# Designs tried in a protein design run: peptides against a protein of PDB entry 4PN1. Part 7

Target 1, 261 residues: chain A of PDB entry 4PN1
Amino acid sequence: KIEMNFLNKPIVPDTTKVISNFLTHYLITEPVEHVEIEAKLGTLIDLETQNRFEFPVMNETILNPEFNLRTRFESDMTASEHKYLNEFLNQAFRDSQKPGRLPFAYKHTKQVDLFYETEDNSRDKIRVSKNQSDNQVLACVKKRRVADLFLYCPNDAFDIRISISDELPVSMPSGNQQPSLTRLKDRVGYVHQEIKIDLTKTTQNDPVYDTTERHELEVEFGNIADLRDRAQKAKDGMEAPLFRRVQLFMDNVRILRREHS

## One batch from the design tools (peptide; made by RFdiffusion4, then SolubleMPNN)

Design b1_p8_6_s1 (from b1_p8_6 with I3V R8L)
Fold by OpenDDE base, seed 3:
Structure b1_p8_6_s1 (fold): chain B 261 residues (1-261), chain A 8 residues (1-8)
Amino acid sequence: as target 1 above (261 residues)
Amino acid sequence: VPVPKYLL
């Protein structure tokens, strides 16, 4: 018989603990009501060099948010990288339809996001999302970025930003308001075991700046209620369900960030 | 079974 270690008990990777604690804070301790929790693939850019951040570590490392590392996170990737990931996920979808597997769900969505300034001139914008096909309003939310956790991944194509956001449903902006920003989103979404993986091509029109196109991949917890329940159980001393869910999430992220042409 | 579309 093989045992996993000399205690014959699971040991949780420190990364899993740190992320789990981070999530638990915003799920339970200081709960965000309409929480969105996502990881984006991208690059930590060193503001001093304008190159990818370099840190003297050899593996996936959560950056301490208490330290100003003078970085920015760029969630953009090349069209080639994005295409590769799309092909990869399409193949993963196909393979998951085979007998004995848990299938992916798939959805293709085209929407326009209209961003409006709030009446209080808060930093948080109102986002009105509409379906491009019929102009039907899909959502109207005020999104607040609550917290970020950055993972420097020196061995992978991408670094990771895990973000906590509050997406508060709000009333539609007044008809006299003009959007400060518009984004066309072409999104393919994959869902496996309630983890959402979205590839999104965004075209942004800014009244002041030139049109920009971005290619993003995001991984999101698709069942926040379950995650919150797991986080509560963790606070109550039963950490294993939360750790397992975070591990699943991070394994999916790790798969994706390693893929490149 | 629907096959995912290519985005790019």
Scores: peptide ipSAE 0.129, ipTM 0.803, DockQ to the pose 0.014
Fold by OpenDDE base, seed 4:
Structure b1_p8_6_s1 (fold): chain B 261 residues (1-261), chain A 8 residues (1-8)
Amino acid sequence: as target 1 above (261 residues)
Amino acid sequence: VPVPKYLL
């Protein structure tokens, strides 16, 4: 007979516990009402060197948010990296359609995001998202970044930012208000087991700077209600369902950050 | 089943 360990019980990695506790805080303890929880692939940049941050660790590690490490996170990648990930996800989609697998869902969306200043002069802008093909309003929200958790990944091409955001639905801006910023988004979205993976090419026209393109990969929890239920159970002493869901999410992120051109 | 398209 083989046992898992000397207790013959599953052991949860510390990374999973830390992330689960972080999520539980903003799901249950100080609950964000319209919570969005996503991970972005990118690079932790050292503000002093403008190079990738160097931390004295040899594996994936969560940075302590209590310490100012003088870093910024760049949620961008090269066009070649983005293309490679697109091809990789397309193959993963195809493979998931085979018998005995759980299939991906796929959606390609082209949208325009229009940003408006708020009447109350809040720091958070109103974002109106419209479908480029028919100009239908997809969303009108005021998005607030609540918290971040950074993972430094020295063995992979990308670092990770896990973000908690509040996406408050708001009324459309007045018809006389002009957008302060417009972004075009070309997005391919993949969904597997209610985890959303989005590849987004963002084009922004700046009146002062040349048109900038950004290439982003995002991984999002697609079922917040289920996640909140799991977090509540964790608070009530049953942590295993939450840990399993966080592990699934992080394994998908880990797959993606290991793939590079 | 729709085949995913290339973004880039």
Scores: peptide ipSAE 0.161, ipTM 0.833, DockQ to the pose 0.014
Fold by OpenDDE base, seed 2:
Structure b1_p8_6_s1 (fold): chain B 261 residues (1-261), chain A 8 residues (1-8)
Amino acid sequence: as target 1 above (261 residues)
Amino acid sequence: VPVPKYLL
């Protein structure tokens, strides 16, 4: 007979605990009302070298936010990498449709985001999201990034940023206001067990700057209410449900960041 | 089942 360990009980990886605690803070302790929680694939760039940062570690590690590491996070990849991930996810989708599996859902969306300055010229812009086909308003929000948690992944093509954001619903800008920025999003979205995986090609038209194109992959918690319930239970001393959900999320992230062309 | 396509 084989046992899991000398206690014969499950043990939670430290990464799972750290992330769970981070999420619990912004779900329960200082709760963000309209919370969005996502992980983006990208690269931690050393501001001094403009190259990928190199830490003296050999595996996935969460960076301590208390330290100014003089890094920036580039949430972008090449078109080739993006295509590869799309093909990978397409295959995963197909395989999940087989009997005995939990299926992926799939959705292709084309959206335009219009960003407007606020009356007070605050840093947080109003984002009006519209469907590109019929110009129907999908959302009008003021999104602020509340917190970030960075994972350095030396063995993989990508590092990870987990972000907590607040998407506050707001009134539409006045009809006389022009957008300061427009962003076209072509998004291929996958959902598996309420974890959302989106590949997004973003074209940004800035009146001041040249048009930029980005290729992003994001992984998002699709059921915030459930996650908040799990986080509350964790605060109350029952951590296992939260740990399981965070583990699922991170395993999906880990699968994706290992894929490269 | 519709097969997912690459982004346009």
Scores: peptide ipSAE 0.041, ipTM 0.765, DockQ to the pose 0.014
Fold by OpenDDE base, seed 5:
Parts: structure tokens; sequence; C-alpha cells
Structure b1_p8_6_s1 (fold): chain B 261 residues (1-261), chain A 8 residues (1-8)
């Protein structure tokens, strides 16, 4: 007979526990009302060298937020990397349609985001999102970044930022208000087991600067109500459901950040 | 079937 370990019980990786505790804090302890939880692929940049940060670790490591590492996170990749990931996800989609698999869902969207200043001059702008095809309003929100957790991934092409945001629904800006910023978003979205994977090309026109293009990959928890329920159970002493969901999320992130041409 | 993002 074979056993898992000397206790013959599953063991949870420390990374899973740390992330689960982080999520539980903002889901239950100090609950964010309209919470969005996403991971972005990118690079931790050393502010002194402007190169990728070099930390003396050999595996995926959650950085301690109590330390100022003099870093910034760049949530961007090259067009070629982004194209490769698109092709990879397209293949994963096709393979998931086979018998015995759980299928991906797919959606391609083109939207325009209009940003407006608030009357109180708060840092948080109002974002109005519209569909480019019919100009219908998709959302009007004020997004506040609540917290970040950074993962340094020395063995992979990308580092990870996990972000907690509050997406507060707000009323439309007054008809006389002009947007301070406009962004075009071309997004392909994949959903598997309620985990959302989005590839987004963002184009921004600046009157002073040339048109800038960004290429982002984000992974998001698609069922916040279920995640909140799992977090509540974890706080009540039943951690396994939350750990399983966080593990699924992180495994998808790990697949994507390890994938390269 | 999804197509490459840059081809649409």
Amino acid sequence: as target 1 above (261 residues)
Amino acid sequence: VPVPKYLL
C-alpha cells in the first residue's frame, strides 16, 4: 500500500496558505464590497537598475510587503509573447472541447474605456466602458486598488501581481464632462471552471506622447460569491475548500507564466 | 472556434 506521507493526509503548500489568508482578509475580515481578485503577469523591476529584480531565492516566492524592495511592477509583455500565449490558449480551448474534458468558453470583445475625474478630485477616476460595435454602456465604475501581493518567479518568464480591487458601481458622469483619458481595449477572454483568463491589447492615444500599446494577461476569480463562501468556511476552521480553489487558480497562473516559445 | 486575437 502507498501513502501520501507519514500522516497519510494531504498537505497544503505554504504559498497556498499565504494567498488564502490574504484573500480571507479582504473577503471576510475587512470585506471589500465589490471585490475583484486578479493576477497579472509581468516583471518586478529594480528601480536602481531598471532590470528585472534579482532576489536570492530559487523558486516562486511571495514578497513580504513590509520591506521596501525599491521595485515597481510592469504588467506588460511583448507583442510576440502575447501572440504566443494567444495561440497557446486557442489550442487549450480546442483540446478542452474533446470528450471527457471540461470545455473552455471563449469571448472576443472590443471596448472603449472613458476615464473621468471625480468632483472631489479623488485619485480614483470614474471609468465608463462601452462596446465599440454599438457604443452601448457596459459598465460605469470607480475602481480602487485595495492591496497587492507580489510573487517573484525566478524560474519563469514572468513575475505575478495578485491584486484586490473594489469596483464600485457609480452613476454616469454629467453629460457636459469630458473624459480625461480614453483607452481602446481588444480583449480575448477564456473561461475554464469559473477562472477567467484575459489577453488584452490596450491602445492609448496621448496628445503629447505617441500612441502607446500594452499587452496584458490577467487571471481572475470568476465566482466571487463562491470564493467568499469558501473564505468564510476557512475562517470558521474548514480551510480545505478555499485551499482547493486557490490551488486551482494558482496552477492556471503557473501554466501561463511558464509557457514560452 | 477562437481565432488568433491579432487576426480579427
Scores: peptide ipSAE 0.024, ipTM 0.679, DockQ to the pose 0.014

Design b1_p8_6_s2 (from b1_p8_6 with V1T R8L)
Fold by OpenDDE base, seed 3:
Structure b1_p8_6_s2 (fold): chain B 261 residues (1-261), chain A 8 residues (1-8)
Amino acid sequence: as target 1 above (261 residues)
Amino acid sequence: TPIPKYLL
């Protein structure tokens, strides 16, 4: 008989605890009402070198937000990397359709996001999302970035930013307002066990700057109500459900960030 | 079931 350790009970990785605590803060302690929780694949760039940040660690490391590391996060990847990840996810989708597996769901969406300045000149923009096919309004929201947690991943192709956002439904901007920014989004979404994985090609038209294209991969918690329930239970002393959900989320992220062409 | 494709 094999035991997992000398206590013969599961031990939670420190990464899982740190992330779980981070999420619990914004789910329960200082609750964000319309919370969105996503991880983006990208690169931590050292502002001094303009290269990928180099930290004296040898594995996945959550960066302490109390320290200014003079970094920026670039959520972009190359078209080839993005294509590879799409092919990888397509294969994962196909494999999940086999008997005895939990299937992926798949959705392809094309939308335009129109960003408007708020009347109060707040940093938060109003985003109007429309379907590209029929121009139907899909959403009108004011999105606020609440917090970020960065994972430096020296052994992987990508670093990770976990973001907490508040996505508040708001009324449509006045008809006389012009968008300050327009983004065309071509998104392929995969959902497995209520974890959403999105590959997004974004074309951004700025009135002042040249058109920019980005290739992003996002991993999102697809069931916030369940996550909040788990976080509440964790506050009440039952941490295991939250830890399991965070572990699942992070394992999906870890799979994706290790993939490279 | 929709077949996943690369983004256009």
Scores: peptide ipSAE 0.029, ipTM 0.743, DockQ to the pose 0.014
Fold by OpenDDE base, seed 2:
Structure b1_p8_6_s2 (fold): chain B 261 residues (1-261), chain A 8 residues (1-8)
Amino acid sequence: as target 1 above (261 residues)
Amino acid sequence: TPIPKYLL
């Protein structure tokens, strides 16, 4: 008989614990009411070199947020990389439709995001999201970035930013207010086991800056209520359900960040 | 079932 280890019990990777604790803080300890939790693929850029940061580590490493590492995170990839990931996810979708698998769902969405200044000129803008086809309002929110956790991934094409955001529902801006910014989003969304994987092409027309196109891949927890329940149980001493969910999330992220052309 | 298409 083979055993898992000398205790013959499951062991949780430290990465899973650290992320689980991070999530528990913003789910339970200082709870964000309208929480969004996503991971974006991108690159940790050294502000001094403007190149990808190099840390003296050989594997996936969570960066300590207490240290100012003089980095920025670029949540972008090339059109070629984005295309490759789309083809990869399309294949994964097809394979998941086979008997004995849990299927992906998918949705193609085209939306426009209109950003409005707040009356107090706060940093947080109101975002009105509309469907591009019929101009129907999908959401009106004030999104606040609450916290970030960065993973440096030296063996992969991408680093990871896990973000906690508060998407506060707000009233529509006054009819006299003009948007300060408009973003067109073309999104292909995949869902597997309540984890969302979105490929998004964003076009932004800035009146001051040239039109910027971005290619993003994001992975999101699709069931926040379940995640919060798991986090509460973890706070109460039953960590296994949370760890399993975080492990699933991170394994999906790890699959995606390894796929490059 | 519709197959996801690449973003255009």
Scores: peptide ipSAE 0.032, ipTM 0.711, DockQ to the pose 0.014
Fold by OpenDDE base, seed 4:
Structure b1_p8_6_s2 (fold): chain B 261 residues (1-261), chain A 8 residues (1-8)
Amino acid sequence: as target 1 above (261 residues)
Amino acid sequence: TPIPKYLL
């Protein structure tokens, strides 16, 4: 017989534990009501050099949020990298349709996001999302960033930001209010085992700056209710279901950050 | 810069 280790029990990587604890905090301990949990691929930039930060580590490392490392996170990639990831995900989609696999779902969405200042002058803007084809309102939300967890990935093209956000549904802005910002999004969404993978091309017209395009890849937990249930069980001493779900999420992220042109 | 092509 082969055993997993000298205890013959599963062991959970420390990365999985740290992320699971982070999620449990915002799911259960101080629960965010309309929680969104996503990972974005990007680059940790050193504010002094404006280059990718060089941490003295040799593998995927969660940065301690208690330390100000004088970094920013850039959730952008080149158009060529984004294209490569699109082709990669398209192939993964096709391969998942084969017998014996769990299939991807796919959706292509073109939307416009209209940002409005709030009547209370809060820092968070109201976002109205509309479908570009029929101008139907998809969502009207006030999104608040609650927390971030950064992973430095020295062996991969991208670093990772895991973000907790609160997407509060709100009433539509008054008809006389003009948007302060308009953003076009061309999004290809893939869903596998309730994990969402979105490739998004964002175009923003700034009246002062030239049209800026951003190319983002995000990975999101598509079933928050299940995740919250798993987190509650973890608080009650049964951690394994949460750890398995976080491991699945992170393995998908790890696949994607290794695939670059 | 080549623009990403969404092929599906």
Scores: peptide ipSAE 0.032, ipTM 0.643, DockQ to the pose 0.016
Fold by OpenDDE base, seed 5:
Structure b1_p8_6_s2 (fold): chain B 261 residues (1-261), chain A 8 residues (1-8)
Amino acid sequence: as target 1 above (261 residues)
Amino acid sequence: TPIPKYLL
């Protein structure tokens, strides 16, 4: 007879618990109303060296936000890395269409984001998103970054930032207001088990700086209502449903950050 | 189903 351990019960990795508690705080304890929860692939940069930060750990580690590590997070990758991840996800999509699998959904979108200053001169800009093909307004929101959790991943090509944001729906800016910034987004989106995986190429024209292009990969919780319900149950002492959902999310992130050419 | 392509 085989048992899992000396208790013969599943055990939850500490990483899963820490992330689950982090999510529970912003879902239930101090609830964000229009919460977005995403993980971005990128690099923790040491501000002194301008190289990838070196932390004295040997595996995936959540960094303590109470410590000033003198780092910044760069949510970017090379075009080559981005292309490789796209090819990888395309193959994963194809394989998921086979009998006995849960299929990916796929969507390609091109949008323009227009950023407007607020009347109160707040740091948070209003973002109007439009479809590039028909100029239809997709959203008008004020996005506030609420919290970040950084994972240093010494064995992988990328580090991870998990972010809690509040995407507050707001009224359209006045017709006389000009955008302070315009960004073009070309996005290939994959959805599997309500986890969204987006590859985004962002083009920004700056009058002072040449056109800049960024290549991002993000993983997002696609069903916030379900996640909030799971977090509530966790707060009430039933943690297993939340842990399972966080584990699924993190396993997808771990797959992606390990892939390299 | 259309095969997903790289960002075009």
Scores: peptide ipSAE 0.024, ipTM 0.668, DockQ to the pose 0.014

Design b1_p8_6_s3 (from b1_p8_6 with R8L)
Fold by OpenDDE base, seed 3:
Structure b1_p8_6_s3 (fold): chain B 261 residues (1-261), chain A 8 residues (1-8)
Amino acid sequence: as target 1 above (261 residues)
Amino acid sequence: VPIPKYLL
């Protein structure tokens, strides 16, 4: 008989605890009402070197937000990396359709996001999302970035930013307002066990700057109500459900960030 | 079941 350790009980990785605590803060302690929780694959760039940040660690490390590490996060990847990940996810989707597996759901969407300045000149922009096919309004929201948690991943192709956002439904901008920014989004979304994985090609048209294209991969908690319930239970002393959900989320992220052509 | 495709 094999035991997992000398206590013969599960031990939670420290990464799982730290992330769980981070999420619990914005789910329960200082609750964000319309919370979105996502991880983006990208690169921590050292502002001094303009290269990938180098920290004296040898594995996945959550960066302490109390320290200014003079970094920026680039949520972009090459077209080839993005294509590879798309092919990888397509294969994962196909494999999940086999008997005895939990299937992925899949959705392809093309939308335009129009960003508007708010009347109060707040940093938060109003985003109007429209379907590219029929110009139907899909959403009108004011999105605020609440917090970020960065994971430096020296052994993987990508670093990770976990973001807490507040996505508040708002009324449409006045008809006389022009968008300050337009983004065309081509998104392939995969959902497995209520974890959403999105590959997005974003074309951004700026009135002042040249058109930019980005290739992003996002992993999102698809069931916030369940996550909030788990976080509440964790506050009440039952941490295991939250830890399991965070572990699942992070394992999906870890799979994706390790993939390279 | 929709077949996943690479982004167009």
Scores: peptide ipSAE 0.039, ipTM 0.702, DockQ to the pose 0.014
Fold by OpenDDE base, seed 2:
Structure b1_p8_6_s3 (fold): chain B 261 residues (1-261), chain A 8 residues (1-8)
Amino acid sequence: as target 1 above (261 residues)
Amino acid sequence: VPIPKYLL
C-alpha cells in the first residue's frame, strides 16, 4: 500500500494557506461587502529597469506586501498570446463537453464602461457599464481596489496579481455629467465549477491620452457566498473546504499562466 | 454546441 506521506494524511501547500489567509481577511476579518476576487495574468515590472523583475527564487512565490519591491504590475499581454490562450480555452471548452466531464459554459459579451468623476473628485470613479448592442445599463458601481497579492512566477510566461475589490452599487451620475473615460470591452467568458475565466480585449478612449488597447486574462471566484462560507468555516477551525476551493482556483491559474505561443 | 470564438 502506498501512503501520501509519513502521517498518511493530506498536506496543504503553503501557497494555498497564504492565499486562503489573505482571502479570509477580506471575506471575514475586515469584510468587504461587495467583494470581487480575481487573478490577472501579467508581468511584474522592475521600475528601475522597466523589464520583468528578477527575484532570486526558482518557483512560484507570493511576494510579501509589506515590502516595497519597486515594481508595477502590467496586466497586458500581446495579441498573439491572447489569441493562443483563447484557442487553448476553446479547446478546453470542447473537451469538457465530452461524457464524464464537467462542462464549461461560455458567454461572449460586448460592453462599454463609462467612468465618471465623483463630486468630491475622489480617486474612485463611478463606472456605468452598458451593453454595446442595446445600450442597456448592466451595472453602476464605484469600484475600490482594496488589496493585491502578487505571485512571481519565474518558470511561466506570466506573473499573477490577485486582487480584492469592492464594487459598491451607486446611483447613476447626473445627466449633465460627461464621462471622463470610456472603455470598450470585448469579453469571452468561460465558467467551470463556478470559476470564471475571462479573455478581454479592452479599448480605452481617453480625452487626454491616446487610445490604448489591452489584452487581459482574468480568473475570478464566481461564487462569493460559498467562498465566504468556506472562509468563515476556516476562521472557525475547519480549513479544508477553503483550502480545496483556493487550490482549485490556483490550479486553473497555473494552467493558464503556463500557456504561451 | 456553439464553439467560443476569438475576440474581435
Scores: peptide ipSAE 0.033, ipTM 0.721, DockQ to the pose 0.014
Fold by OpenDDE base, seed 4:
Structure b1_p8_6_s3 (fold): chain B 261 residues (1-261), chain A 8 residues (1-8)
Amino acid sequence: as target 1 above (261 residues)
Amino acid sequence: VPIPKYLL
């Protein structure tokens, strides 16, 4: 017989535990009501050099949020990297349609996001999302960033930001209010085992700056209710279901950050 | 401005 280790029990990587605890806090301990949990691929930039930060570690490392490392996170990649990931995901989609696999779902969406200042002058803007094809309202929300967890990935092209956000549904802005910002999004969404992977090309026209394009890849937990149930069980002493779900999420992120042109 | 169509 082969055993997993000298205890013959599963062991959970510390990364999985740390992330699971982070999620449990905002799912259960101080629960965010309309929680969104996503990981973005990007780069940890050293504010002093404006280059990718060089941490003295040799593998995927969660940064301690208690330390100000004088970094920013840039959730962007080159058009070529983004195109490569699109082709990679398209192939993964095709391969998942084969017998014996769990299939991806696929959706291509073009939307416009209109940002409005709030009547209460809150720091968070109201975002109205509309479908570009029929101008139907997809969502009207006020999104608040609650917390971030950063992973430095020295062996991969991208670092990771895991973000907790609160997407509060709100009423539509008054008809007389003009948007302060408009953003066009071309988004290809892939869903596998309730993990959502989005490739998004964002175009923003600034009256002062030239049109800026951003190329983002995000990975999101598509079933928050299930995740919250798993987190509750973890608080009650049964951690394994949560750990398995976080491991699945992170393995998908790890696949994606290794695939680059 | 139209978004370039490279995403599939």
Scores: peptide ipSAE 0.022, ipTM 0.615, DockQ to the pose 0.015
Fold by OpenDDE base, seed 5:
Structure b1_p8_6_s3 (fold): chain B 261 residues (1-261), chain A 8 residues (1-8)
Amino acid sequence: as target 1 above (261 residues)
Amino acid sequence: VPIPKYLL
């Protein structure tokens, strides 16, 4: 007879608990109304060296936000890395269409994001998103970054930032207001078990700087209502449903950050 | 099912 451990019960990794508690705080304890929860692949940069920071750890580690580590997070990758991940996800999509698998969904979108200053001169800008093909308004929101959790991943090509944001729906800016910034987004989106995986190429024209291009990969919780329900149950002492959902999310993130050419 | 393409 085989048992899992000396208690013969599942045990939850500490990483899963820490992330689950982080999510529960912003879902239930101090609830964000229009919450977005995403993980971005990128690099923790040492501000002194401008290279990837080297922490004295040997595995995936959640960084303590109470410490000033003198780092910044760069949510970018090379075009080659981005292409490789796209090819990888394309293959994963194809394989998921086989009998006995849960299929991916796929969507390719091109949008323009127009940013407007607020009347109160707040740091948060209004973002109007439009479809590039028909100029249809997709969204008008004020996005506020609420909290971040950083994971240093010494064995992988990328570090991770998990972010809690509030995407507040707002009225369209006045017709006389000009955008302070315009960004073009080319996005290839994959969805599996309500986890969204997006590859985004962002182009920005600056009048002072040449056209800049960024390559991002993000992983997002696609069903916030379900996640909130799981977090409520966790707050009430039933943690297992939340832990399972966080584990699924993190396993997808771990797959992606380990892939390299 | 159309094969997903790279960003175009």
Scores: peptide ipSAE 0.031, ipTM 0.673, DockQ to the pose 0.014

